# Designs tried in a protein design run: peptides against a protein of PDB entry 6CSU. Part 6

Target 1, 51 residues: chain A of PDB entry 6CSU
Amino acid sequence: GALEELRGQYIKAVKKIKCDMLRYIQESKERAAEMVKAEVLRERQETARKM

## One batch from the design tools (peptide; made by RFdiffusion4, then SolubleMPNN)

Design b1_p9_3_s4 (from b1_p9_3 with F1M)
Fold by OpenDDE base, seed 2:
Structure b1_p9_3_s4 (fold): chain B 51 residues (1-51), chain C 51 residues (1-51), chain A 9 residues (1-9)
Amino acid sequence: as target 1 above (51 residues)
Amino acid sequence: as target 1 above (51 residues)
Amino acid sequence: MEIKIDEIK
């Protein structure tokens, strides 16, 4: 009935939000990893300039 | 050094965001459960009115 | 009624 359908719609929406959050965290981790790699490269270039 | 500190700061921030997201989902589940309870109560009242 | 959603991993 209407109550079961409402429950189903809510669960579906929450599951979508959960998936979106997990994707956001994963993408954030990937961006962080790339920023760290870029920083390491800059630091190595700076070190090379000083040696 | 500065790179390790930056990495540490990022990991700390991501962990905080993850915890906030989990709390949000938990609170959303609790709100949904309360809404379902309220709806069940309303449906029972409606049924009682018809009987 | 209980809504079951697993934790974000």
Scores: peptide ipSAE 0.182, ipTM 0.605, DockQ to the pose 0.068
Fold by OpenDDE base, seed 4:
Structure b1_p9_3_s4 (fold): chain B 51 residues (1-51), chain C 51 residues (1-51), chain A 9 residues (1-9)
Amino acid sequence: as target 1 above (51 residues)
Amino acid sequence: as target 1 above (51 residues)
Amino acid sequence: MEIKIDEIK
């Protein structure tokens, strides 16, 4: 019936949003890790230049 | 330095967004569960009315 | 699906 269909659509939408959010969080973590790596490399190069 | 501070601000922002998203997902799951409970109750009432 | 996301460090 209409109620079951509406509930089904809502749950499907929630699942989609959940998956999108988890993917965004994962990608954000990867970007943060890459920024840390780049920073460490730059700091090491700067330190080496000062020696 | 400026680079470390910028990185720190970025990571702090990512952590905040992550927490907000996880809370939203949890609340969405709770709302979905409540909708299922309400639907089951309505369907039982409708079934009882037809008997 | 359980959400297990480690802390960003």
Scores: peptide ipSAE 0.176, ipTM 0.613, DockQ to the pose 0.057
Fold by OpenDDE base, seed 5:
Formats: sequence, C-alpha cells, structure tokens
Structure b1_p9_3_s4 (fold): chain B 51 residues (1-51), chain C 51 residues (1-51), chain A 9 residues (1-9)
Amino acid sequence: as target 1 above (51 residues)
Amino acid sequence: as target 1 above (51 residues)
Amino acid sequence: MEIKIDEIK
C-alpha cells in the first residue's frame, strides 16, 4: 500500500544522501591532497634555490 | 620537519571528520528506521481497531 | 555495503 511505497521512497532517499555525502568527503580529500602536494613542491623549490 | 608534521595532522583531522560524518549518517538512518517501524505499527493497530 | 575512501597521498 501507500505506506510501503513511502517507506521505499524514504530508504531510497537516505541511500542517495549517503552517497552524496561520501562523494563530497572524497572530493574534499582529493582537493586537500593536491594542496599538500603543492606545498611540499614549493618548499622543495625554496630549499633548492637557497642551496 | 614542520611540513611533514602539518601534513600528518591534516590527514588525521580529515580522517576524524570522515568518521564523524559516517557516524552521523548511520545514526540518522537508525532513527529513520525506528520512525518507519512505529508508523507501520500504528497503521496496523488502526486497522485492527476498525475490524 | 561498505564504502572505502582513498587515502590522502
């Protein structure tokens, strides 16, 4: 009945929200990793210039 | 050096944020499941009273 | 289903 339909829709929505949040976390981690890599590269370049 | 220390701290912080968000999602799903169960029970009781 | 997220490199 309508109750089972609503329950199904709710579960589907929650699953989508879960996936969206996990994707956001993953993308945020990727951006952070790139920033750290860029900083490491800059530090190495600075060190090299001072040699 | 200080850069590696900062990188380590950053990674640790990101991991904690990930865990906190996943826990929040899990707890939200559990609360939602209980609400659905309660509604199903109420609907069954209403049906029974009308018999 | 368990979802694993890539580690920061």
Scores: peptide ipSAE 0.175, ipTM 0.594, DockQ to the pose 0.143
Fold by OpenDDE base, seed 1:
Structure b1_p9_3_s4 (fold): chain B 51 residues (1-51), chain C 51 residues (1-51), chain A 9 residues (1-9)
Amino acid sequence: as target 1 above (51 residues)
Amino acid sequence: as target 1 above (51 residues)
Amino acid sequence: MEIKIDEIK
């Protein structure tokens, strides 16, 4: 009935939000990793210029 | 230096967001489970009234 | 109902 349909729609919406959030977390982790790599590279370049 | 501090602050912020999102997902799962339980209870009550 | 969570560590 209508109640089962509403419940099903809610569960589907929650699943979508979960997937979106997990993807966002994954992308944020990747961005953080790239920031670290870029920083390390810049630090090495600064060190090289001071030599 | 300032770059390491900024990086550290970013990583810390990402970790906080991750924790908040995982908590939200957990709470959403709990709400979904309670909705299912409530629906099942109502369906059983409807069935009982039709008897 | 159980929703599987892919936990990110």
Scores: peptide ipSAE 0.174, ipTM 0.619, DockQ to the pose 0.056; fails the geometry check

Design b1_p9_4_s1 (from b1_p9_4, 3 letters changed)
Fold by OpenDDE base, seed 1:
Structure b1_p9_4_s1 (fold): chain B 51 residues (1-51), chain C 51 residues (1-51), chain A 9 residues (1-9)
Amino acid sequence: as target 1 above (51 residues)
Amino acid sequence: as target 1 above (51 residues)
Amino acid sequence: FFDELIESI
């Protein structure tokens, strides 16, 4: 009935939100990793300049 | 060294984001559950009115 | 750098 349909729609919506948030977390990790890589590169360049 | 400290701060930041997002997911589930409960109440009221 | 990292979140 209408109650089961509503329940189904809300469960589906929650699952979508969960998936979107997990993807956001993964993308945030990737962005952070790229920033770390950029910093490592700068540090290596600084070290190379001083050698 | 500086690299280990940077890595540590990165990992800490990612852990914080993960925890915040998991909390958001939980809160979203709770809000959805409250909406379902409200609908169940309305359906029960409708049924009671028709009995 | 860390301010930028925070903004990346």
Scores: peptide ipSAE 0.102, ipTM 0.598, DockQ to the pose 0.026; fails the geometry check
Fold by OpenDDE base, seed 2:
Structure b1_p9_4_s1 (fold): chain B 51 residues (1-51), chain C 51 residues (1-51), chain A 9 residues (1-9)
Amino acid sequence: as target 1 above (51 residues)
Amino acid sequence: as target 1 above (51 residues)
Amino acid sequence: FFDELIESI
């Protein structure tokens, strides 16, 4: 019935949002990791310069 | 320096957002699961009524 | 020495 269909639509929407959010988290995580890696590289270069 | 500090702040913000999003996803998932369970129960009752 | 930080992301 209509009520069950609405429940199904809600669940579908939740699943879609979940996927979008997980993707966003993953992409944000990747960007952050690259920023950190770049910083690590710079710091290692500075340390090497002091050796 | 200031640049490294900004990177740190960004990473911290990303981590916070990640946690919030994961929590939201979990809660949404739980709500959806309960809705599905309720629907399953109703459908089983309807089936039983027809038996 | 920053490995844990990277992995924590």
Scores: peptide ipSAE 0.088, ipTM 0.596, DockQ to the pose 0.024
Fold by OpenDDE base, seed 5:
Structure b1_p9_4_s1 (fold): chain B 51 residues (1-51), chain C 51 residues (1-51), chain A 9 residues (1-9)
Amino acid sequence: as target 1 above (51 residues)
Amino acid sequence: as target 1 above (51 residues)
Amino acid sequence: FFDELIESI
């Protein structure tokens, strides 16, 4: 019936939102990781110069 | 330095957002699951009445 | 230890 159909639509929408959020999280993690890697590199370079 | 500190703050913020999103997803899944269970119950009840 | 930090993200 109409109510079941509406519930089905809700579930489908929630699944899509879940996927979108997971993708956003993944991309954010990738960007953050790159920032950390750059920091690590700089710190190591500074250490090397001071040796 | 200031740049490293800023990057650290970004990473911390990203981690918090990640946790919040995962919690939201989990809660949404729980709600969706309950809706499905209710639907299944209704369908089974209807079937039983028609038997 | 830096690698651990990266993986913790």
Scores: peptide ipSAE 0.090, ipTM 0.600, DockQ to the pose 0.024
Fold by OpenDDE base, seed 4:
Structure b1_p9_4_s1 (fold): chain B 51 residues (1-51), chain C 51 residues (1-51), chain A 9 residues (1-9)
Amino acid sequence: as target 1 above (51 residues)
Amino acid sequence: as target 1 above (51 residues)
Amino acid sequence: FFDELIESI
């Protein structure tokens, strides 16, 4: 019935949002890691120049 | 009624997932920032000792 | 120490 279909649609939507959020978090972590790696490298190079 | 309650639960779930995601990202950023700051400081101190 | 930082990300 209508209630069951509506429930199914909402459950499906919630699951999709959860998956999207997890993916977003994962991608955000990867981007952050790359930024940190770049910053660490720059700092090492700066230190080397000051030697 | 049942439909309104179901809708309410769906909306609440979506909002919670969003908030959890944002908090996770924020905390991750803060931890990363603190780590970088600490390492940068240590590296600068090491450079100073080598002068 | 940099390597430890990278691994901690």
Scores: peptide ipSAE 0.057, ipTM 0.402, DockQ to the pose 0.024

Design b1_p9_4_s2 (from b1_p9_4, 4 letters changed)
Fold by OpenDDE base, seed 4:
Structure b1_p9_4_s2 (fold): chain B 51 residues (1-51), chain C 51 residues (1-51), chain A 9 residues (1-9)
Amino acid sequence: as target 1 above (51 residues)
Amino acid sequence: as target 1 above (51 residues)
Amino acid sequence: SFDELIASI
């Protein structure tokens, strides 16, 4: 019936949102790692320039 | 040094965002469950009214 | 290591 369909649609939407958020968390971790690597490189280059 | 502090701040921020998002997912699931319960109740009341 | 720390988040 209409209620079962509505329930199914809502649960499906919640599952999609959860998956998207978990993917965002994973991608955010990867971006954070790359940003820190870039800062490490810049620091090393700055140190080298002063020597 | 400054790099270690920046690294620490960034990692801390990412951890906070992850925790907030996971909490949001949990709360979203709970809200979805309550909304479905409310619809079930309304359907039952509608059925009862027609009998 | 940083990689291990990131993996633990």
Scores: peptide ipSAE 0.136, ipTM 0.607, DockQ to the pose 0.064
Fold by OpenDDE base, seed 1:
Structure b1_p9_4_s2 (fold): chain B 51 residues (1-51), chain C 51 residues (1-51), chain A 9 residues (1-9)
Amino acid sequence: as target 1 above (51 residues)
Amino acid sequence: as target 1 above (51 residues)
Amino acid sequence: SFDELIASI
């Protein structure tokens, strides 16, 4: 019936949102890691220039 | 410097968003599971009435 | 499993 169909549609929507969120989280972690890596590199270069 | 501080603020914001998203995903899974459980129960009751 | 995936994040 209509109620079961609505439940199915909700579950499908939730699964899609979950996948999108997991991807966003992973990409955000990668961006954060790259920002940290760039900072470490700049600090090492600054230290090297002063040695 | 300001750039390093901005990076730190970004990482902190990303971590908070990650935590909120993980909680939302878990709660959404629980709601979906409950909807499936309720559907199974209704279908079993419908079958029982017709036996 | 999904739980293992979540734990890896």
Scores: peptide ipSAE 0.154, ipTM 0.624, DockQ to the pose 0.026
Fold by OpenDDE base, seed 5:
Structure b1_p9_4_s2 (fold): chain B 51 residues (1-51), chain C 51 residues (1-51), chain A 9 residues (1-9)
Amino acid sequence: as target 1 above (51 residues)
Amino acid sequence: as target 1 above (51 residues)
Amino acid sequence: SFDELIASI
């Protein structure tokens, strides 16, 4: 019935939102990882220069 | 000696970068959680309106 | 992975 369909649509929408947020967090982690790698490289180069 | 001090400074800097990135990820998760809560609320209100 | 990278620092 209409009420069951509405509940189903609600649950589907909430699941989509959850997945979108999890994906955003994962992509943010990936960007953070690249930033860390770049910073480590810069710090290593700076350290080498100081030697 | 100078080389040991330099190594220590490098390690300290890298640890700081690590902590900064972890904090960013944690804050991003918190923002994501608030967005999910808001969306769930909106979806609940929309669902109620449709009833 | 990011977790592995973080663990290595």
Scores: peptide ipSAE 0.129, ipTM 0.511, DockQ to the pose 0.080
Fold by OpenDDE base, seed 3:
Structure b1_p9_4_s2 (fold): chain B 51 residues (1-51), chain C 51 residues (1-51), chain A 9 residues (1-9)
Amino acid sequence: as target 1 above (51 residues)
Amino acid sequence: as target 1 above (51 residues)
Amino acid sequence: SFDELIASI
């Protein structure tokens, strides 16, 4: 019936949201990693100039 | 330095967001499961009345 | 290490 279809659509929507959120988490982790790498590189370069 | 601190704060913020999102996913899955259980129960009850 | 830091995020 109509109510069952609505519930099915809700389940489908929740699954899509889950996938999108997990992708966002992964991308955010990648961006964070890149920021840390850049910071470490800059710090090491500054240290090297002072040696 | 100040820039390094900002990057550190960003990492911390990303970690918090990750935790919040994972919690939301878990809660959403639980709500979806409960909705499915309720639907199945109602359908079975209706079937039983028609037998 | 850097890898450990990334794994902790």
Scores: peptide ipSAE 0.124, ipTM 0.610, DockQ to the pose 0.024

Design b1_p9_4_s3 (from b1_p9_4, 3 letters changed)
Fold by OpenDDE base, seed 5:
Parts: C-alpha cells; structure tokens; sequence
Structure b1_p9_4_s3 (fold): chain B 51 residues (1-51), chain C 51 residues (1-51), chain A 9 residues (1-9)
C-alpha cells in the first residue's frame, strides 16, 4: 500500500545518500594522497636545489 | 650527509601523516555506513509497527 | 566486511 511505497522511496533515497557519501569520501581520500605525494616531491626538489 | 638524513626524516614523517589520515577516513567511512544501516533498519521497524 | 555491509543496504 501507500506505506510500503513510501518506505520504498525512503530506502531508495537513503541508498543514494550512501553512494554520494562514499563517493565524497573516496574523492577526499584521493585528494589527500595527492597532497602527500606533492609534498614529498617538493621536498625532493628542494633538497636537490640545495645540494 | 645531514641534508639527506633530514630529508629522510621528513619523508618518514609525511608517510606517517598519510597513514593517519587514511585511517581516519576509513573509520569515518565505517561510521557513515553504520549510520545508514541503522536508519534503514529503524525505518523497517517503524513501518512494521504501523502496519 | 565493509563491502558486505555497504552492499546490504
């Protein structure tokens, strides 16, 4: 009935939110990794210049 | 020399920060998943009570 | 298993 339909809509919405959240977390993870990588590379370059 | 040692220490520290950040993200991801799961289950229970 | 949890939702 109407209750089951509403429940279904709610669950569908929650699933979408789940996907959005996980995507955001994944992208944040990738950005953090890139920041660390860039820092390490910059340090290597700076070291090279100072030698 | 001393410069290379310092560089090594820096890189080691950066790697630890990376690991800490990724662990934090992973734990946040797990907490988010549990919240979503709990919400879905609560909705199911609420629906059952209202039937 | 996290993947299992996520897939169960």
Amino acid sequence: as target 1 above (51 residues)
Amino acid sequence: as target 1 above (51 residues)
Amino acid sequence: DFDELINSI
Scores: peptide ipSAE 0.135, ipTM 0.528, DockQ to the pose 0.071
Fold by OpenDDE base, seed 3:
Parts: sequence; C-alpha cells; structure tokens
Structure b1_p9_4_s3 (fold): chain B 51 residues (1-51), chain C 51 residues (1-51), chain A 9 residues (1-9)
Amino acid sequence: as target 1 above (51 residues)
Amino acid sequence: as target 1 above (51 residues)
Amino acid sequence: DFDELINSI
C-alpha cells in the first residue's frame, strides 16, 4: 500500500543521508590532518633555523 | 601565533560536528528500525487474520 | 603525537 511505499522511500533517503554524512566526516578529518601536518612542518623548520 | 590558534579552533569545531553527526546518524538508524518493526508487525497481523 | 590527535577526531 501507499503507506509501505512511503516507509520504503524514507528508509532509502535515510541511507543516502548516512552515506553522504560519513563521507563528509571522513573528508573533514583528512582536511584537519593536513592542516596539522602543515603546522608541524613549519614548527620543525623554525626549530632547524635556530640551531 | 594567531594562525595556530585558528587551526586549533577549526579542529575543535570539526570534532564537535563529528560527534553531532554520528549521534544523528545513530538516531536516524533507530527511527528507521522502528518503522520497519512496526510494518512487520502489521503484516504479521494481516496474515494471522487470513488464517 | 600527531597520530594521536588525528585518531581523537
């Protein structure tokens, strides 16, 4: 019936949202990691120049 | 420096977003599961009445 | 230490 069809559509939509969100979280972690790596490199370079 | 401070703030914000999103995903899964359970119950009841 | 930070996110 129509009610079951709506439930199916909802579940399908939720699955898509979950996938998109998990991808976003992963990409956000990667961006954060890259920012930290860049900072560490700069700090090391500063230390090296002071020796 | 100010740049490091901004990076720190970004990472903190990303952590918060991750936590909130994961919670939302979990809650969404629970809601979807509940909807399916309710449907299954209705289907079983219909079958029982035909029996 | 970097790895610990990344794993904490």
Scores: peptide ipSAE 0.143, ipTM 0.611, DockQ to the pose 0.026
Fold by OpenDDE base, seed 4:
Structure b1_p9_4_s3 (fold): chain B 51 residues (1-51), chain C 51 residues (1-51), chain A 9 residues (1-9)
Amino acid sequence: as target 1 above (51 residues)
Amino acid sequence: as target 1 above (51 residues)
Amino acid sequence: DFDELINSI
């Protein structure tokens, strides 16, 4: 009935929000990894110049 | 050095945000489960009254 | 290392 459909719609919406948040977390991790990689490379280059 | 410390602080902040988001997701799921449970009980009570 | 740290997030 209508109540079951409404519950289904609500749960579907919650699942979508969860997926969006998890995607954001994953993308944030990827961005952080790229930033760290770039900084590590810069540090190595600076160290190499000091040798 | 300062750069390593800054990277550490950034990663720590990202970890905190991730944890907060995961907690929100978990709490949202728990709230949804409680709402569904309540609605199912209401439906059963309505059905019982119609019998 | 940093890879392990990132993977721990």
Scores: peptide ipSAE 0.151, ipTM 0.605, DockQ to the pose 0.025
Fold by OpenDDE base, seed 2:
Structure b1_p9_4_s3 (fold): chain B 51 residues (1-51), chain C 51 residues (1-51), chain A 9 residues (1-9)
Amino acid sequence: as target 1 above (51 residues)
Amino acid sequence: as target 1 above (51 residues)
Amino acid sequence: DFDELINSI
């Protein structure tokens, strides 16, 4: 019936949103990791100049 | 320096958002599961009336 | 199969 169909649509929408959110989290982790790597590289350069 | 601190703040913010998103996904799964359970229960009641 | 659906979310 109409209610069952509505529930099915809700679940499908939730699954789609879950996928999008997991992808966003993964991409955010990658961006954060890259920023940390760049920071470490900069710190090493600063240390090298002081030696 | 200021850039390192800014990067640290960004990473901290991303971690917080990740936690919030994972919680949201978990709660959404629970809501969806409850809706499906309620649907199954209703279907069983309908079947029982037809027997 | 509703159980499979739930586990797939």
Scores: peptide ipSAE 0.148, ipTM 0.621, DockQ to the pose 0.026

Design b1_p9_4_s4 (from b1_p9_4, 4 letters changed)
Fold by OpenDDE base, seed 4:
Structure b1_p9_4_s4 (fold): chain B 51 residues (1-51), chain C 51 residues (1-51), chain A 9 residues (1-9)
Amino acid sequence: as target 1 above (51 residues)
Amino acid sequence: as target 1 above (51 residues)
Amino acid sequence: FFDELISSI
């Protein structure tokens, strides 16, 4: 019935949102990691110059 | 410097958001599972009545 | 030397 269909639609929507959120989290992790890596590189370059 | 501090703040914010999102996803999964279980129960009850 | 931090993300 209509109620069951609505529940099905909700579950479908939740699954989509879950996937979208996980993807966003993964991408954010990657961006954050790249920022840290860039910082490490800069620190190493500074260290090298100071030797 | 200010730029490094900003990067640090971003990483901290990302970590927090990640945790919040994962928690939300977990809770949403649980809710969805309960909805499915309830639906299964209703279906079984209907089947039993029709016997 | 920030490998641990990177891994913690």
Scores: peptide ipSAE 0.099, ipTM 0.597, DockQ to the pose 0.024
Fold by OpenDDE base, seed 3:
Structure b1_p9_4_s4 (fold): chain B 51 residues (1-51), chain C 51 residues (1-51), chain A 9 residues (1-9)
Amino acid sequence: as target 1 above (51 residues)
Amino acid sequence: as target 1 above (51 residues)
Amino acid sequence: FFDELISSI
């Protein structure tokens, strides 16, 4: 009935949200990693200059 | 410097968000599963009455 | 030396 239909729509929406959120999390991780890698590179260059 | 400090704060914030989002996703899954289980139970009861 | 930090992301 209408109740089952609503439940189905909810579940479908939740699955969509989950997919989008997981993608966002992955992209956020990648951006954060890139920021750290850039910093590490600068730190290493600074150390090299001190030798 | 200040730039590294900002990067550190961002990464920390992202980790916090990731944790919260993953928890939310898990809870959403559990709620959805419970809704489906309740529906399945009702469907089975209806079938039993038709026997 | 920040390998651990990167891996923790």
Scores: peptide ipSAE 0.097, ipTM 0.594, DockQ to the pose 0.024
Fold by OpenDDE base, seed 5:
Structure b1_p9_4_s4 (fold): chain B 51 residues (1-51), chain C 51 residues (1-51), chain A 9 residues (1-9)
Amino acid sequence: as target 1 above (51 residues)
Amino acid sequence: as target 1 above (51 residues)
Amino acid sequence: FFDELISSI
């Protein structure tokens, strides 16, 4: 009935929100990892120049 | 030498920070997922009561 | 680096 259909639409919308949030978190994780990698590389280069 | 040892300690510290950050992000992801699951369950229960 | 990292979070 109409109530079940509305409930289905609500659950579908909530699942989409879940996916959006998890994607945002995943992208943030990737950016953080890249920042750490870049810093490690810079530190190696700086150390090399100071030798 | 002393310089290489210091560089090694720095890189080790940075890697620990990376792990801490990624763990925090992972835990945030899990909490967000749990909130979504709880909301879906509540919606099902509310719908059932209104039938 | 540490200050920049903290400020970016």
Scores: peptide ipSAE 0.078, ipTM 0.516, DockQ to the pose 0.022
Fold by OpenDDE base, seed 2:
Structure b1_p9_4_s4 (fold): chain B 51 residues (1-51), chain C 51 residues (1-51), chain A 9 residues (1-9)
Amino acid sequence: as target 1 above (51 residues)
Amino acid sequence: as target 1 above (51 residues)
Amino acid sequence: FFDELISSI
């Protein structure tokens, strides 16, 4: 019936959003990791200069 | 320096958002599961009525 | 020394 169909549509929408959110989280993690790596490299270069 | 601090703030913000998103996903999964369970129960009752 | 921070992301 209409209610079952609506429930199905809701669940489908939730699954789609979940996928998008997980992808966003993963991409954000990757960007953050690259920023940290660049920072670590800079810090190590700075430390090496002092030693 | 200012750049390192900004990077740190960004990473902290991303971690916070990640936590919130994971919680939202978990709660959405639980709600969806309950909706499916209710639907299955209804369908079984309907089938039982016909048998 | 920042490995822990990187791994925590």
Scores: peptide ipSAE 0.098, ipTM 0.593, DockQ to the pose 0.024

Design b1_p9_5_s1 (from b1_p9_5, 4 letters changed)
Fold by OpenDDE base, seed 2:
Formats: structure tokens, sequence, C-alpha cells
Structure b1_p9_5_s1 (fold): chain B 51 residues (1-51), chain C 51 residues (1-51), chain A 9 residues (1-9)
């Protein structure tokens, strides 16, 4: 009935939100990690030029 | 140094994102649960009128 | 920018 359908919609919506949020966090972490990696490479190049 | 500071900024940013996302999920779940609760109450009232 | 479809609850 209407109540079961609403419950189904609730569960579906919450699951979608959870998946989207976890994906966003994961991709944000990956971008941040790549930024750090790029900075480390630049710093190593700078150090190499000074030695 | 600059690298340690960048690492610190990365960790801080990721932690903030994680907390904000978890809060958003929790609040969304609470809103959905309240909607279901309200619907259950309405359905019970409707059933009571029919008995 | 990551686009997330808005779900209104």
Amino acid sequence: as target 1 above (51 residues)
Amino acid sequence: as target 1 above (51 residues)
Amino acid sequence: MIEIEEIKL
C-alpha cells in the first residue's frame, strides 16, 4: 500500500544519498592526494636544483 | 615546511568534508524518517475513521 | 566540481 511504497522510496533515496556522498568524499580525497603528490614532485625538483 | 603545511591542510579539509557529508546523510535520514512517521499517523487516523 | 543530483526529503 501507500505506506509500503513510501518506505520503499525512503530507503531508495537514503541509499542514493549515501552512495553519492561516499563517492564525493572518495573523489575529493583522490584530488587532494594528487595535489599533494604534485607538490612533493615540485619540491623534490627544487631541492635537486639546489644540490 | 611547506610540504608539511600542505599535508596538514589536506587532512583538515578531508576531515571537514567527511564530517559535513555524514551530517548531511544523518539529517536526510532523520527528515525521511519523520516523513514516514507522519504518514503512519495519517494512515492510522484514516483507519480509525473507517472503524 | 562534482555534481550530485539533489534529493529533497
Scores: peptide ipSAE 0.182, ipTM 0.617, DockQ to the pose 0.026
Fold by OpenDDE base, seed 1:
Structure b1_p9_5_s1 (fold): chain B 51 residues (1-51), chain C 51 residues (1-51), chain A 9 residues (1-9)
Amino acid sequence: as target 1 above (51 residues)
Amino acid sequence: as target 1 above (51 residues)
Amino acid sequence: MIEIEEIKL
């Protein structure tokens, strides 16, 4: 009925939001990791230039 | 060093974002549940009025 | 019923 349909729609919406947010968290972690890697590279290059 | 400090800052930021998003998901589930409960109440009242 | 907007993350 109408109640069951509404329940289904809200559950579906919550699941979608959850998936989107988990993906965002994962992408944020990846971006943070890439920033750290870039900084490591810069440090190594700086060291190499000073040697 | 500077690299370790940066790494720490980014990890901290990611953890904060994760916590905020998990809280948002939980609150969204609660709001959805309240909407369903309200609809159940309306249906029951409608049934009662028709009896 | 609430219309839920597409979220851009």
Scores: peptide ipSAE 0.176, ipTM 0.620, DockQ to the pose 0.023
Fold by OpenDDE base, seed 5:
Structure b1_p9_5_s1 (fold): chain B 51 residues (1-51), chain C 51 residues (1-51), chain A 9 residues (1-9)
Amino acid sequence: as target 1 above (51 residues)
Amino acid sequence: as target 1 above (51 residues)
Amino acid sequence: MIEIEEIKL
């Protein structure tokens, strides 16, 4: 009935929100990792130039 | 050194984002549950009035 | 230290 349909709609919506946000968190972690990696590379290059 | 500090800053930032988003997900689930409960109550009241 | 403001979700 209508109640079961409504319940299903809300559960589905919450699950989608969860998935979207977990994906955002994962992508943010990847971006942070790349920023750190880039900084490490720059620091190594600077060190190499000073050798 | 500076690299370790930067790494720590990014990790801390990502953890903060994760916590904020998990809290949002939890609150969204609670709001969805309350909406469903309210609908069930309304449907029961409507049924009772028709008795 | 990078401070992250609370995300408006």
Scores: peptide ipSAE 0.170, ipTM 0.609, DockQ to the pose 0.026
Fold by OpenDDE base, seed 4:
Structure b1_p9_5_s1 (fold): chain B 51 residues (1-51), chain C 51 residues (1-51), chain A 9 residues (1-9)
Amino acid sequence: as target 1 above (51 residues)
Amino acid sequence: as target 1 above (51 residues)
Amino acid sequence: MIEIEEIKL
């Protein structure tokens, strides 16, 4: 019935939000890691230049 | 050094985002559950009225 | 060499 359908819609919406949020967190982690790696690379290049 | 400090800042930022997102997900689940419960209550009241 | 520890979620 209408109530069960509404319940299903809310559950579906929550699941979607959860997945989107966790994906965003994972992507944010990856971006942060890549930024740090890029900084390490720049630091190493600078060190090499100064030798 | 500056690089280690930057790394620490990124890690801290990611941790904060994670916590905020998970809290948001939890609160969204709670809101959805309460909405469903409210609909059940309304449906029961309507059923009782029609008896 | 700078080691980058894994960021845990």
Scores: peptide ipSAE 0.176, ipTM 0.596, DockQ to the pose 0.041; fails the geometry check

